# Peptides against a protein of PDB entry 5VZU: the designs that were tried, part 3

Target 1, 271 residues: chain A of PDB entry 5VZU
Amino acid sequence: GRTLEDIFHEHMQELILMKFIYTSQYDNCLTYRRIYLPPSRPDDLIKPGLFKGTYGSHGLEIVMLSFHGRRARGTKITGDPNIPAGQQTVEIDLRHRIQLPDLENQRNFNELSRIVLEVRERVRQEQQEGGHEAGEGRGRQGPRESQPSPAQPRAEAPSKGPDGTPGEDGGEPGDAVAAAEQPAQCGQGQPFVLPVGVSSRNEDYPRTCRMCFYGTGLIAGHGFTSPERTPGVFILFDEDRFGFVWLELKSFSLYSRVQATFRNADAPSPQ

## One batch from the design tools (peptide; aimed at target 1 Y55 S57 I83 L249)

Design b1_p8_6_s4 (made by RFdiffusion4, then SolubleMPNN; from b1_p8_6, 4 letters changed)
Fold by OpenDDE base, seed 4:
Structure b1_p8_6_s4 (fold): chain B 271 residues (1-271), chain A 8 residues (1-8)
Amino acid sequence: as target 1 above (271 residues)
Amino acid sequence: AKGASLVS
């Protein structure tokens, strides 16, 4: 039978061949696009900029992180055989925080999957409701022709009355033990571990996280075939590191800030 | 398989 090593080597050979084919195809038509660093805003979750992705066997990926109100975006600066450069690899919904369980339950992939899918359904409901309000508002501006409504005088009165009584029933106050939502201590990082069966390139990821958010990741076959958005978790570790858990892929991507300072990389001021 | 990046 093929060993896992044989399968890995065959896959690596295919990927090297694909990289070679892509580089050779692009030799005739390299379009260079200037990339500008997004401006930092005071309300940004972290400083926007370039992040180095550590993905499995394929080497270095560069992603631009940017903030767009209640959404964050990861845009591929480097492409791969699945997702070309310039595609939005991740979209983060900053409205939908993911609360990770305790460290023991974080090892359970099914628990994380449940939590994320429940948030996904909420996001879907909000999108359906917001779509309905936008549809109904346009229909009612029919031109009110101002026909002069005549004056008719209609009348009357009546009265009736009474009485009924004050029944006492003294239902006992059931002690609803308000599960004290422990205030998410915004200052201390929560202990973090990947679920069992989530593939990571290495075990060298931060073991504490600040916060997590619902997000979607772009996946495709080779050559960007059948692209789709899949649910995942954005994990903020610190100012310079974030991760993304791809639920359907059972994989984790770690991103670390590119510490290089680029001269003249700032976006031109919006004129 | 579909991927977000080449996953080994």
Scores: peptide ipSAE 0.225, ipTM 0.853, DockQ to the pose 0.616
OpenDDE base, seeds 1, 2, 3, 5: peptide ipSAE 0.188, 0.194, 0.168, 0.212; ipTM 0.856, 0.847, 0.851, 0.858

Design b1_p8_7 (made by RFdiffusion4)
Pose (drawn by RFdiffusion4):
Structure b1_p8_7 (pose): chain A 212 residues (1-129, 189-271), chain P 8 residues (1-8)
Amino acid sequence: GRTLEDIFHEHMQELILMKFIYTSQYDNCLTYRRIYLPPSRPDDLIKPGLFKGTYGSHGLEIVMLSFHGRRARGTKITGDPNIPAGQQTVEIDLRHRIQLPDLENQRNFNELSRIVLEVRERVRQEQQEGQPFVLPVGVSSRNEDYPRTCRMCFYGTGLIAGHGFTSPERTPGVFILFDEDRFGFVWLELKSFSLYSRVQATFRNADAPSPQ
Amino acid sequence: SKGSDYVF
């Protein structure tokens, strides 16, 4: 919904062109691989499926939320040259809730960082052996209309890599649940916020034969 | 530079 002008500034002008050129080389001669919608589950769940998400200069991407015990997974359906389609973009640790401070303390980025890194450390120890909401100051959000109230938060990690999916790594972050169908992820080391929202469309023939 | 494109 823009022109060459609104894009010719600039890093996104490049990424957008590459995508157009690259994708269009397929002239609709394409190979498709099967995917499924995730299994629903009662008590042990807060609702799976496809979401539209903000991935910075790459624009929106489609991400599938699915539940696997005390962890939720976000898997890319569409992707980008940094983190491609089919990868795990996010992993939410559902046993490590994070308490939300009053608005003033939410605004303090370092408090958030200290708190998140604390949980990361406790997690490493384990594995080795709604109220008002605001983003902290200095955390970017392409959306800006992110909901100002939220139900809960959890520790999670996101996958990052350089161009070409080079040296991918998990970086700590925090997952934010707004309502039944909108959630967010604060990328701690990037001071960046991704806002996700449910794909409302209904899909025929998409259920999986089983969880396995 | 990792994930820098995710900043807007």

Design b1_p8_7_s1 (made by RFdiffusion4, then SolubleMPNN; from b1_p8_7, 4 letters changed)
Fold by OpenDDE base, seed 5:
Structure b1_p8_7_s1 (fold): chain B 271 residues (1-271), chain A 8 residues (1-8)
Amino acid sequence: as target 1 above (271 residues)
Amino acid sequence: SKGASLVA
């Protein structure tokens, strides 16, 4: 049978050839667009900006991390044979924190898979419930033809008297169990390890993480064929590093901040 | 195979 190494070598050769074909075809029609760095907001989880992923055979990939309220987005700045530039490679739901187990149980891929799929199901239920409430509210604005009701005259209705005794209906104060907002423990980073069977191109990933969130990643075949979103885990390591675990692909991507200073890279003030 | 970037 073909070894995993043979499949990897054949795939590597195909990709080098594809990269050569694409670069040679695009050389005749390169459109350059200026990219602006997103402005930082006080509530941003980390400073937004350019991050580099190392994808071995493809070399350097650049993504823009940006924050959109309770969502974060990774947008491809560099395209590859699977996913073109401008696509949202990752979408992170900052409402849905992933709690990693202890270091021993983090090695169990099936446990991580269970945790992620349970959160995925909750996100789907919340989307269905919110979709039903938005659907029912729009239906009933039939055009009320405002027929001009004719001005009927002011009949002086007489002054009936005052005597309504207020009934003291002692409504018991329902104990609003204040769902204790678990303080966002900006807790000490927890020990982190990849599950057994998750491929990392580098064993050199941070062994401590600050927090994890549910997210989805975009996957496709060569030439952006059959694109779909798959479940995953966004892992914040520090201010300059994050990871994404692609659950269905059993792979991990590490992203590191581009430390280059760009002159005039700030977005122009909205005119 | 599908990839996000190259998944082998």
Scores: peptide ipSAE 0.137, ipTM 0.837, DockQ to the pose 0.508
OpenDDE base, seeds 1, 2, 3, 4: peptide ipSAE 0.124, 0.132, 0.113, 0.135; ipTM 0.837, 0.828, 0.828, 0.829

Design b1_p8_7_s2 (made by RFdiffusion4, then SolubleMPNN; from b1_p8_7, 3 letters changed)
Fold by OpenDDE base, seed 4:
Structure b1_p8_7_s2 (fold): chain B 271 residues (1-271), chain A 8 residues (1-8)
Amino acid sequence: as target 1 above (271 residues)
Amino acid sequence: SKGSSLVA
């Protein structure tokens, strides 16, 4: 049978060939685009910047992490045969925190899948509701022809008074047990392990995470064919490391900050 | 198969 090594070798040959074909098509038409680092804001979850991913067969990928209000984005700086450079490889919804279970239940892929899919349905509901409000607001600007309706002056006063009685009906205050949102222990890292059957290129991932969020990852066939967004989990480990669990792919991508300082890489101030 | 990058 083919060894895993044979499959990897054939796959690497295909990737090298694809890369060669793509680079050869551009032989005389290399367009260089300057990349600017996103500005840091005080409300950013971590410092934005360049991160290196070491996942799959492609080896080293560079992703730029940036924050956009309640969303974070991972933008590919390096392209691959599936996803071109400049695409948003991950989009993170910072409104939708994922609560990881205990370590025993974290090993269960179906439990993680359940949790993420429940959040996915909430996100879909919010998008439908927000779409209705935006639709109704545009319809009512019919041209109000300002017909000057005249000032008519009417009229009177009348009086009537009386009594009605004090019916006491003591409706018991139904104890809405406010499900005490357990204060998200923002300070202590939670023990972290990948679910069984989630592939990681390296077993050397952080075994403690700060927080997790719902996100979507971009997947495509070779040549960016049939691109789609799939559900996943963004895992913040620390200031310099995050991961993404691709549920449908059953894979984990680890990203580590590029520690290199770049001179003059700051985004120009918006003029 | 689809991938974000080819999952090995």
Scores: peptide ipSAE 0.155, ipTM 0.847, DockQ to the pose 0.640
OpenDDE base, seeds 1, 2, 3, 5: peptide ipSAE 0.149, 0.138, 0.142, 0.149; ipTM 0.847, 0.847, 0.842, 0.840

Design b1_p8_7_s3 (made by RFdiffusion4, then SolubleMPNN; from b1_p8_7, 5 letters changed)
Fold by OpenDDE base, seed 5:
Structure b1_p8_7_s3 (fold): chain B 271 residues (1-271), chain A 8 residues (1-8)
Amino acid sequence: as target 1 above (271 residues)
Amino acid sequence: EKGASLVA
């Protein structure tokens, strides 16, 4: 049978060949587009900007991280044979925090998978409920036929009808115990380890994380064939590092901030 | 095989 090493070697040769074909096809017409850094907002989870993924032998991937209210987005700045440049490689729902278990249970891939799939189902239910409310509200603008019924001058009759005392039906306001949103303890980072069987190219990943969120990642075959969004976990390590666990791929991607300063990279003020 | 990036 083919070894994992044979499969890896064949895949690497295919990827080098694809990279060569793509670079050779670009020789005829390169379109350059200026990339602007996203503006920073006070409520951003971390400073937005360029992050590099180190994918070993496949080279350097650059992703732009940006914040959009309760959502974060990773956009590919560099394309690869699977996902072209400009695609949203990750979409993060900052409403849906993932609580990691203790280190012993974090090693169990099935436990992480259970936690993420439960959150995925909640996100799906919320989308269905919000879709129903938006659909029912638009239906009832039937055309009000403005019939111009005439101005009949009906008279003043003054009748004095009496003081009906309304009864004080003292409906006790049921104390809706507002489940106190436990203040997101921006506390001490929690110990972090990858589940057994999750591939990481580098064993050198941070062993402490600040917080995790539910997200989806874009996967495709070579040439962007059959693209789909798969469930995953966004892991914030620090101001300059985040990861993404791809559940279906059983893989982990580490992203580190690009420390280069870019002159004139700020978006022009919207005119 | 599908990938998010060239994950070897």
Scores: peptide ipSAE 0.179, ipTM 0.842, DockQ to the pose 0.515
OpenDDE base, seeds 1, 2, 3, 4: peptide ipSAE 0.161, 0.166, 0.153, 0.152; ipTM 0.833, 0.834, 0.830, 0.830

Design b1_p8_7_s4 (made by RFdiffusion4, then SolubleMPNN; from b1_p8_7, 3 letters changed)
Fold by OpenDDE base, seed 5:
Structure b1_p8_7_s4 (fold): chain B 271 residues (1-271), chain A 8 residues (1-8)
Amino acid sequence: as target 1 above (271 residues)
Amino acid sequence: SKGSSLVS
């Protein structure tokens, strides 16, 4: 049977060939677009900017991290044979925090998979409920033809009917137990380890994480064939490092901030 | 195989 090593070598050869073909095809029509760094906001989870992924056999992948209210986005600045530049490689839902178990249970891939799939189902239910409310509200603005109702005359004021005492129906205020939003403890970082069977290129990943969120990652075949969104976990390690666990791929991607100072990389003020 | 980038 083909070994995992044989499959890896065949795949690497195909990718070198694809990289050569793409580089040779682009030789005649390189369009350069200026990329601006997203402006930082006070409520941003970390400073937005360029991050370098070290997980690709193709070399260095550059992703722009940006924040959009309760969502974060990783946009590919560098394309690869699977996903072209400008695609959203990761979409993070900052409403749905993932709680990692203790360090022993973090080694169990099935436990992480259970936790993430439960959150995925909640996100799906919330999208269905919010879609139904938005759909029903638009249907009823039929054009009310403003028929000019004729001015019927001012009929007289009939008299004072008597004091019906309203009965005090003492409806007990049901204790709406306000689910105390546990203040997002800027908790001391928790111990972090990858589950058994999750592939990382480097064992050199941070062993402590600040927080995790539900997210989706974009996957495709070569040439961007059959693109789909898969469930995963965004892991914030620190101000300069984050990871993404691809559940279906059983893989981990580490991203580190690009420390280069770019002169004039700020977006021009909107005129 | 599908990947985001090459899954090793």
Scores: peptide ipSAE 0.158, ipTM 0.853, DockQ to the pose 0.569
OpenDDE base, seeds 1, 2, 3, 4: peptide ipSAE 0.154, 0.126, 0.143, 0.154; ipTM 0.855, 0.846, 0.852, 0.848

Design b1_p8_8 (made by RFdiffusion4; failed a check: a repeat of another design)
Pose (drawn by RFdiffusion4):
Structure b1_p8_8 (pose): chain A 212 residues (1-129, 189-271), chain P 8 residues (1-8)
Amino acid sequence: GRTLEDIFHEHMQELILMKFIYTSQYDNCLTYRRIYLPPSRPDDLIKPGLFKGTYGSHGLEIVMLSFHGRRARGTKITGDPNIPAGQQTVEIDLRHRIQLPDLENQRNFNELSRIVLEVRERVRQEQQEGQPFVLPVGVSSRNEDYPRTCRMCFYGTGLIAGHGFTSPERTPGVFILFDEDRFGFVWLELKSFSLYSRVQATFRNADAPSPQ
Amino acid sequence: SKGADYVF
C-alpha cells in the first residue's frame, strides 16, 4: 500500500526489492509442503493458531502459536532472510510469569531489563541442575496502536540471526498477553516490540492427525 | 547485526 517513494528510504526499499525479485523468479512453479493447524486443548491453553506479527523492516510475518506443556512456541509460516520460514521465532515460558508494575515503573526500561535478566538466570539454574500497559521508554514499536491494557506477562526468548540466517541465537524477552487474540514480545537486547494479532480467517482440511 | 532488521 505504498509507492517507490515511501520505500526509497531505504533499508526496507532494498529488502522489499530482493523479495520481489526472488519470489517472482518462481513464476508460480512452486513446491508446497504440508503444514497443520495446532491442537486445541482445554485447561492447559490460552488459544493456538495463526497470527499476523510485526517483524520490523521485514514487515508483517505470519506466525503460528502452539502449546507444548509449560512452553508456547511461535513458528514462522512466512519469514525473512534473517530468520526464515519454518523456524522457531519465539518461545514462551509459561511457568515464569512476570508481574506488571504500575505505569511509571513500566516506563523504566532498566527495571524491565534487570527483572528479565533475573528470570533468565533463575531459568538457567533450573535447567542446568487486566491492568494498564505501556512500553518502556526507548523501546520501538512499528504499530503504536498496541493495546494499553494487558492480562499477563511471561518470560520468553526469541531467535535472532544475521542475514543468511547466520549464527542464530536466543535473546531474552518478555511475552505480553493483551486479549484472547492479541499478544506482544519485547525484544530486550533490540529495544524493540513485536505486536501479534490472530488471523481470523477459517481453514478447511488443516487439522493435524494427532499431536505427534 | 543480529536481529537489527527487527527494529523499526

Design b1_p8_8_s1 (made by RFdiffusion4, then SolubleMPNN; from b1_p8_8, 4 letters changed; failed a check: a repeat of another design)
Amino acid sequence: GKGASLVS

Design b1_p8_8_s2 (made by RFdiffusion4, then SolubleMPNN; from b1_p8_8, 4 letters changed; failed a check: a repeat of another design)
Amino acid sequence: MKGASLVS

Design b1_p8_8_s3 (made by RFdiffusion4, then SolubleMPNN; from b1_p8_8, 3 letters changed)
Fold by OpenDDE base, seed 3:
Structure b1_p8_8_s3 (fold): chain B 271 residues (1-271), chain A 8 residues (1-8)
Amino acid sequence: as target 1 above (271 residues)
Amino acid sequence: SKGASLVS
């Protein structure tokens, strides 16, 4: 069988060849695109911005995290041979929180897989139901050719009088006790461990997490071949760190905030 | 193989 070393060597040769092909084909033409940081909103789960991926041996991986109502997005700023720059590497559904089990059951990959697949099925059902409501609303505007019925001048019926009796009836307003949505207490982080058989580049990941959400990640072959979205878990550790568990890949990616301040990186105000 | 990045 191929050794891990043989597989690694073949993969490195392929990457060197790809790098040579790309550098040779583009005749040193480098295109620079200005990137703007997304504006921060009060309801954002954490401050949006640039995050450094800790996955892979192949260089600096930068992702932009942004918030879009009940969704978050990770956009690749750096491309790689699988996924080009500008692609949405992760899409997070902030409506679908994942509750992690106790620390013992967190080590069970099958338990995490079950929880995520149950959430995936709920998301699929909600998409099917919302698709039906949008479909039925468009069908009924058949063109009623409403023929212009001629405006008959309806007559002046008279001025009957003012009688003013002030009936008192004091109907008690039933106090609808609006169940105060308890503000999501910024709860103490729960203990966190990766499931057995989930690969991480290193064991230096946070051992506590604030919350988890359902998400999907983009995967492809070299040259962006056969791209597909796979189920995963977004893990918020703190204000500056998040992770993504790729269920089908059995891998974990850690992302840490780029602490550099960028001058003039704010998006221009919409004119 | 498919990947999300160059995962070694």
Scores: peptide ipSAE 0.154, ipTM 0.839, DockQ to the pose 0.558
OpenDDE base, seeds 1, 2, 4, 5: peptide ipSAE 0.150, 0.143, 0.153, 0.164; ipTM 0.842, 0.835, 0.837, 0.843; seed 5 fails the geometry check

Design b1_p8_8_s4 (made by RFdiffusion4, then SolubleMPNN; from b1_p8_8, 5 letters changed)
Fold by OpenDDE base, seed 5:
Structure b1_p8_8_s4 (fold): chain B 271 residues (1-271), chain A 8 residues (1-8)
Amino acid sequence: as target 1 above (271 residues)
Amino acid sequence: GKGSSLVS
């Protein structure tokens, strides 16, 4: 049978050939667009900006991390044979924190998969419920033709008297169980390890993480064929490093901040 | 296979 090594070598040759073909085809029609760094906001989880991934057979991948309220987005700055530039490689839901188990149970891929799929189901339910409320509200603005009702005369209806006793209906105060906002424990980083069977090209990943969130990643075949979003985990390690665990691919991508200072990379003030 | 940048 083909070894995993044979499959890897055949695939690497195909990727090199594809990279050559694409580079040679685009050489005749290179459109350069200036990229601006997103402005930082006080509520941003970390400083937005350019991050580099070194996980690919394609070499250096660059992604722009940006924040959009309770969502974060990784946008590909570099394209590859699977996913073109400008695509959202990852979408992170900052509403849905992933709680990692202890270090021993983090080695269990099935446990991580269970936790993420439970969160995925909650996100789907919330989207269905919010979609129904938005759908019913739009239907009833039929044009009320305001027929001008004719001015009927002011009949002086007589002054009936005062005596309505207020019934003290003692409505029991329903215990609003204040859902205790679990304080955002900017807690001490927790020990982190990849599950058994999750591939990382480098064993050199941070062994402590600050927090994790539910997210989806974009996957496709070569030439952007059959693109789909798959469930995953966004892992914040520090101000300059994050990871993404691709559950269906059983793979981990590490991203590190591009430390290069760019002159005039700030977005122009909106004119 | 499909991938984000890696075909497994």
Scores: peptide ipSAE 0.179, ipTM 0.854, DockQ to the pose 0.549
OpenDDE base, seeds 1, 2, 3, 4: peptide ipSAE 0.163, 0.134, 0.161, 0.175; ipTM 0.855, 0.847, 0.850, 0.853

## One batch from the design tools (peptide; aimed at target 1 D80 N82 L249 K250)

Design b1_p9_1 (made by RFdiffusion4)
Pose (drawn by RFdiffusion4):
Structure b1_p9_1 (pose): chain A 212 residues (1-129, 189-271), chain P 9 residues (1-9)
Amino acid sequence: GRTLEDIFHEHMQELILMKFIYTSQYDNCLTYRRIYLPPSRPDDLIKPGLFKGTYGSHGLEIVMLSFHGRRARGTKITGDPNIPAGQQTVEIDLRHRIQLPDLENQRNFNELSRIVLEVRERVRQEQQEGQPFVLPVGVSSRNEDYPRTCRMCFYGTGLIAGHGFTSPERTPGVFILFDEDRFGFVWLELKSFSLYSRVQATFRNADAPSPQ
Amino acid sequence: SARQEKFNR
């Protein structure tokens, strides 16, 4: 929905062109691999499926939310040269809620950082052996119309890598649940916010034979 | 920042 002008500035102008060129080299001679929609589950769930998400200058990407015990997984359906399609873009720890402060303390980025790094450390120890909402100051959000109320927060980690999917790594963050079908992820080390929203469209023949 | 540019976020 833009022209060469609105894009010629600039890093996105490059990424957009590469994509066009790269994808168009297929001239619709393509191989497809099977995917499934995730299993629904009652008590033990807060609703799975496909979501549209903001991935900065790569634009929106489609990400599948699925539940695997006390962890939720976000798996890329569409991706980018940094973190490709098929990878785990996010992992939400559902046993480590994070309490939301009043608006003024939500605005304080360092409070959020200290709190998140604390949970990261408690998690490392374990493994080794709604109210108003606002993003902290200094955290970017491509959306800007992210909901201003939220139901809960959890610790999670996202996967990052340089171009070519080089040296991928987990970085700490916080998952934010807005409503039944909108959620967010604050990328702590990037001071960046990704806003996700449910894909409303209905899919035929997409259920999996079983959870395994 | 340089880190944000590297990870395109």

Design b1_p9_1_s1 (made by RFdiffusion4, then SolubleMPNN; from b1_p9_1, 6 letters changed)
Fold by OpenDDE base, seed 2:
Structure b1_p9_1_s1 (fold): chain B 271 residues (1-271), chain A 9 residues (1-9)
Amino acid sequence: as target 1 above (271 residues)
Amino acid sequence: SELQRKYSL
């Protein structure tokens, strides 16, 4: 019978062949687009930029990480037979932190699944509530027939005089103790391990994480057929490394910063 | 999984 290994090799061979066919078809018709690095902002979780990500059977892909307020985005710079370049491979909700359990319970896939699915349900509820408030506000602009109220004459209101010296009551400026926003404790890194049955291309991933967030990954069939968002966990390891656990696929992608310096890669200042 | 056979990353 076919082993799981035989099926995996056949699938990888198919993906390699598809990638080769696509690249060969475009040999005489290449479109080039300049890619700009997003500007760094003070509130960015890490410096935005190019990362090299592991995509299971597709191998290594280049992803641009960018920040958009309370969301982070990974955009494919390189595509594959399933997900083309320019697609948002991952979308991270920086509002919804994932708290990983202790190291023993991190080995339990069902525990991680429970935690992620509970956060997914909260995100759905918040989207439904926010959608209702936006819907109700538009209804009631009935056409106010602006009856032309007649032009009543501008009575010249008289020049009232100057005098009132109100007293200098020197109200002491109460020291508004600016509650020092405790700098988001970049907490001591938590021990990290992948759940049993989550596949990684390499076992050499960081064994300590700083923080985790809820996110979604893009998956599709060959030729970008039936694209859908699948729930997952963004894992920040350090300034140059993050991961994504694809929950339903039981896959882990490790992303490492591309250390190359680029000339003229900064986004033009918005004019 | 069946999902891994139907969809990829």
Scores: peptide ipSAE 0.332, ipTM 0.878, DockQ to the pose 0.609
OpenDDE base, seeds 1, 3, 4, 5: peptide ipSAE 0.330, 0.321, 0.291, 0.318; ipTM 0.880, 0.883, 0.877, 0.879

Design b1_p9_1_s2 (made by RFdiffusion4, then SolubleMPNN; from b1_p9_1, 6 letters changed)
Fold by OpenDDE base, seed 2:
Structure b1_p9_1_s2 (fold): chain B 271 residues (1-271), chain A 9 residues (1-9)
Amino acid sequence: as target 1 above (271 residues)
Amino acid sequence: SELQKKYSL
């Protein structure tokens, strides 16, 4: 019978062949578009920019990380036979933090699955409730026939200027001890391990994470057929590394910052 | 998985 390894090799060969066919078809018809780095904002979780992501059998891909309020986005700069360049490979909800269990329970895929699916259900409920409030507000513009209430006359109320000198009660400004907002403790990184049965291309991933968030990953068939968003976990390791656990696929993508310095890569200021 | 054969990331 075919081994799991044989099936994996055949799938990789198919993907390599598809990639080769697509690149060869456009050899004389390449269109180049300038890519700009997103502007960094103070509230960005990490500096936005280019990352090298591990995409299992597809190999390494380039992804642009950008921040959009309470959402982060990974956009493919390189495409593959399933998901083309320019697609949002990952969308992260920075409102929904994932709390990983202890290191022992992190090995349990079913525990991670439970935690992620509970957050997914909360996100779905919040989307349904927010959709209802936007719907009900439109109904009540009944045409108030504003009857023209008559123009009652401008009574010139007089100028009386009484000179009342209110006393200088020198109330001591009580020292409002500004409760020093304890700088949000950059939470000591927690030990991190992939669940059993989650595939990683490399076992050399960070064994400590800073924080995790709920997110969705984009999956599709060959040629971008039937694209779907699957639940996952964004894992922030450090300023230059993050991961994404594709829950349904049982796959892990590690993203590492592209350390290349780009000249003239900043977005032109909006004129 | 069967899902991995049908869809990829």
Scores: peptide ipSAE 0.316, ipTM 0.869, DockQ to the pose 0.612
OpenDDE base, seeds 1, 3, 4, 5: peptide ipSAE 0.315, 0.291, 0.219, 0.294; ipTM 0.871, 0.873, 0.865, 0.871

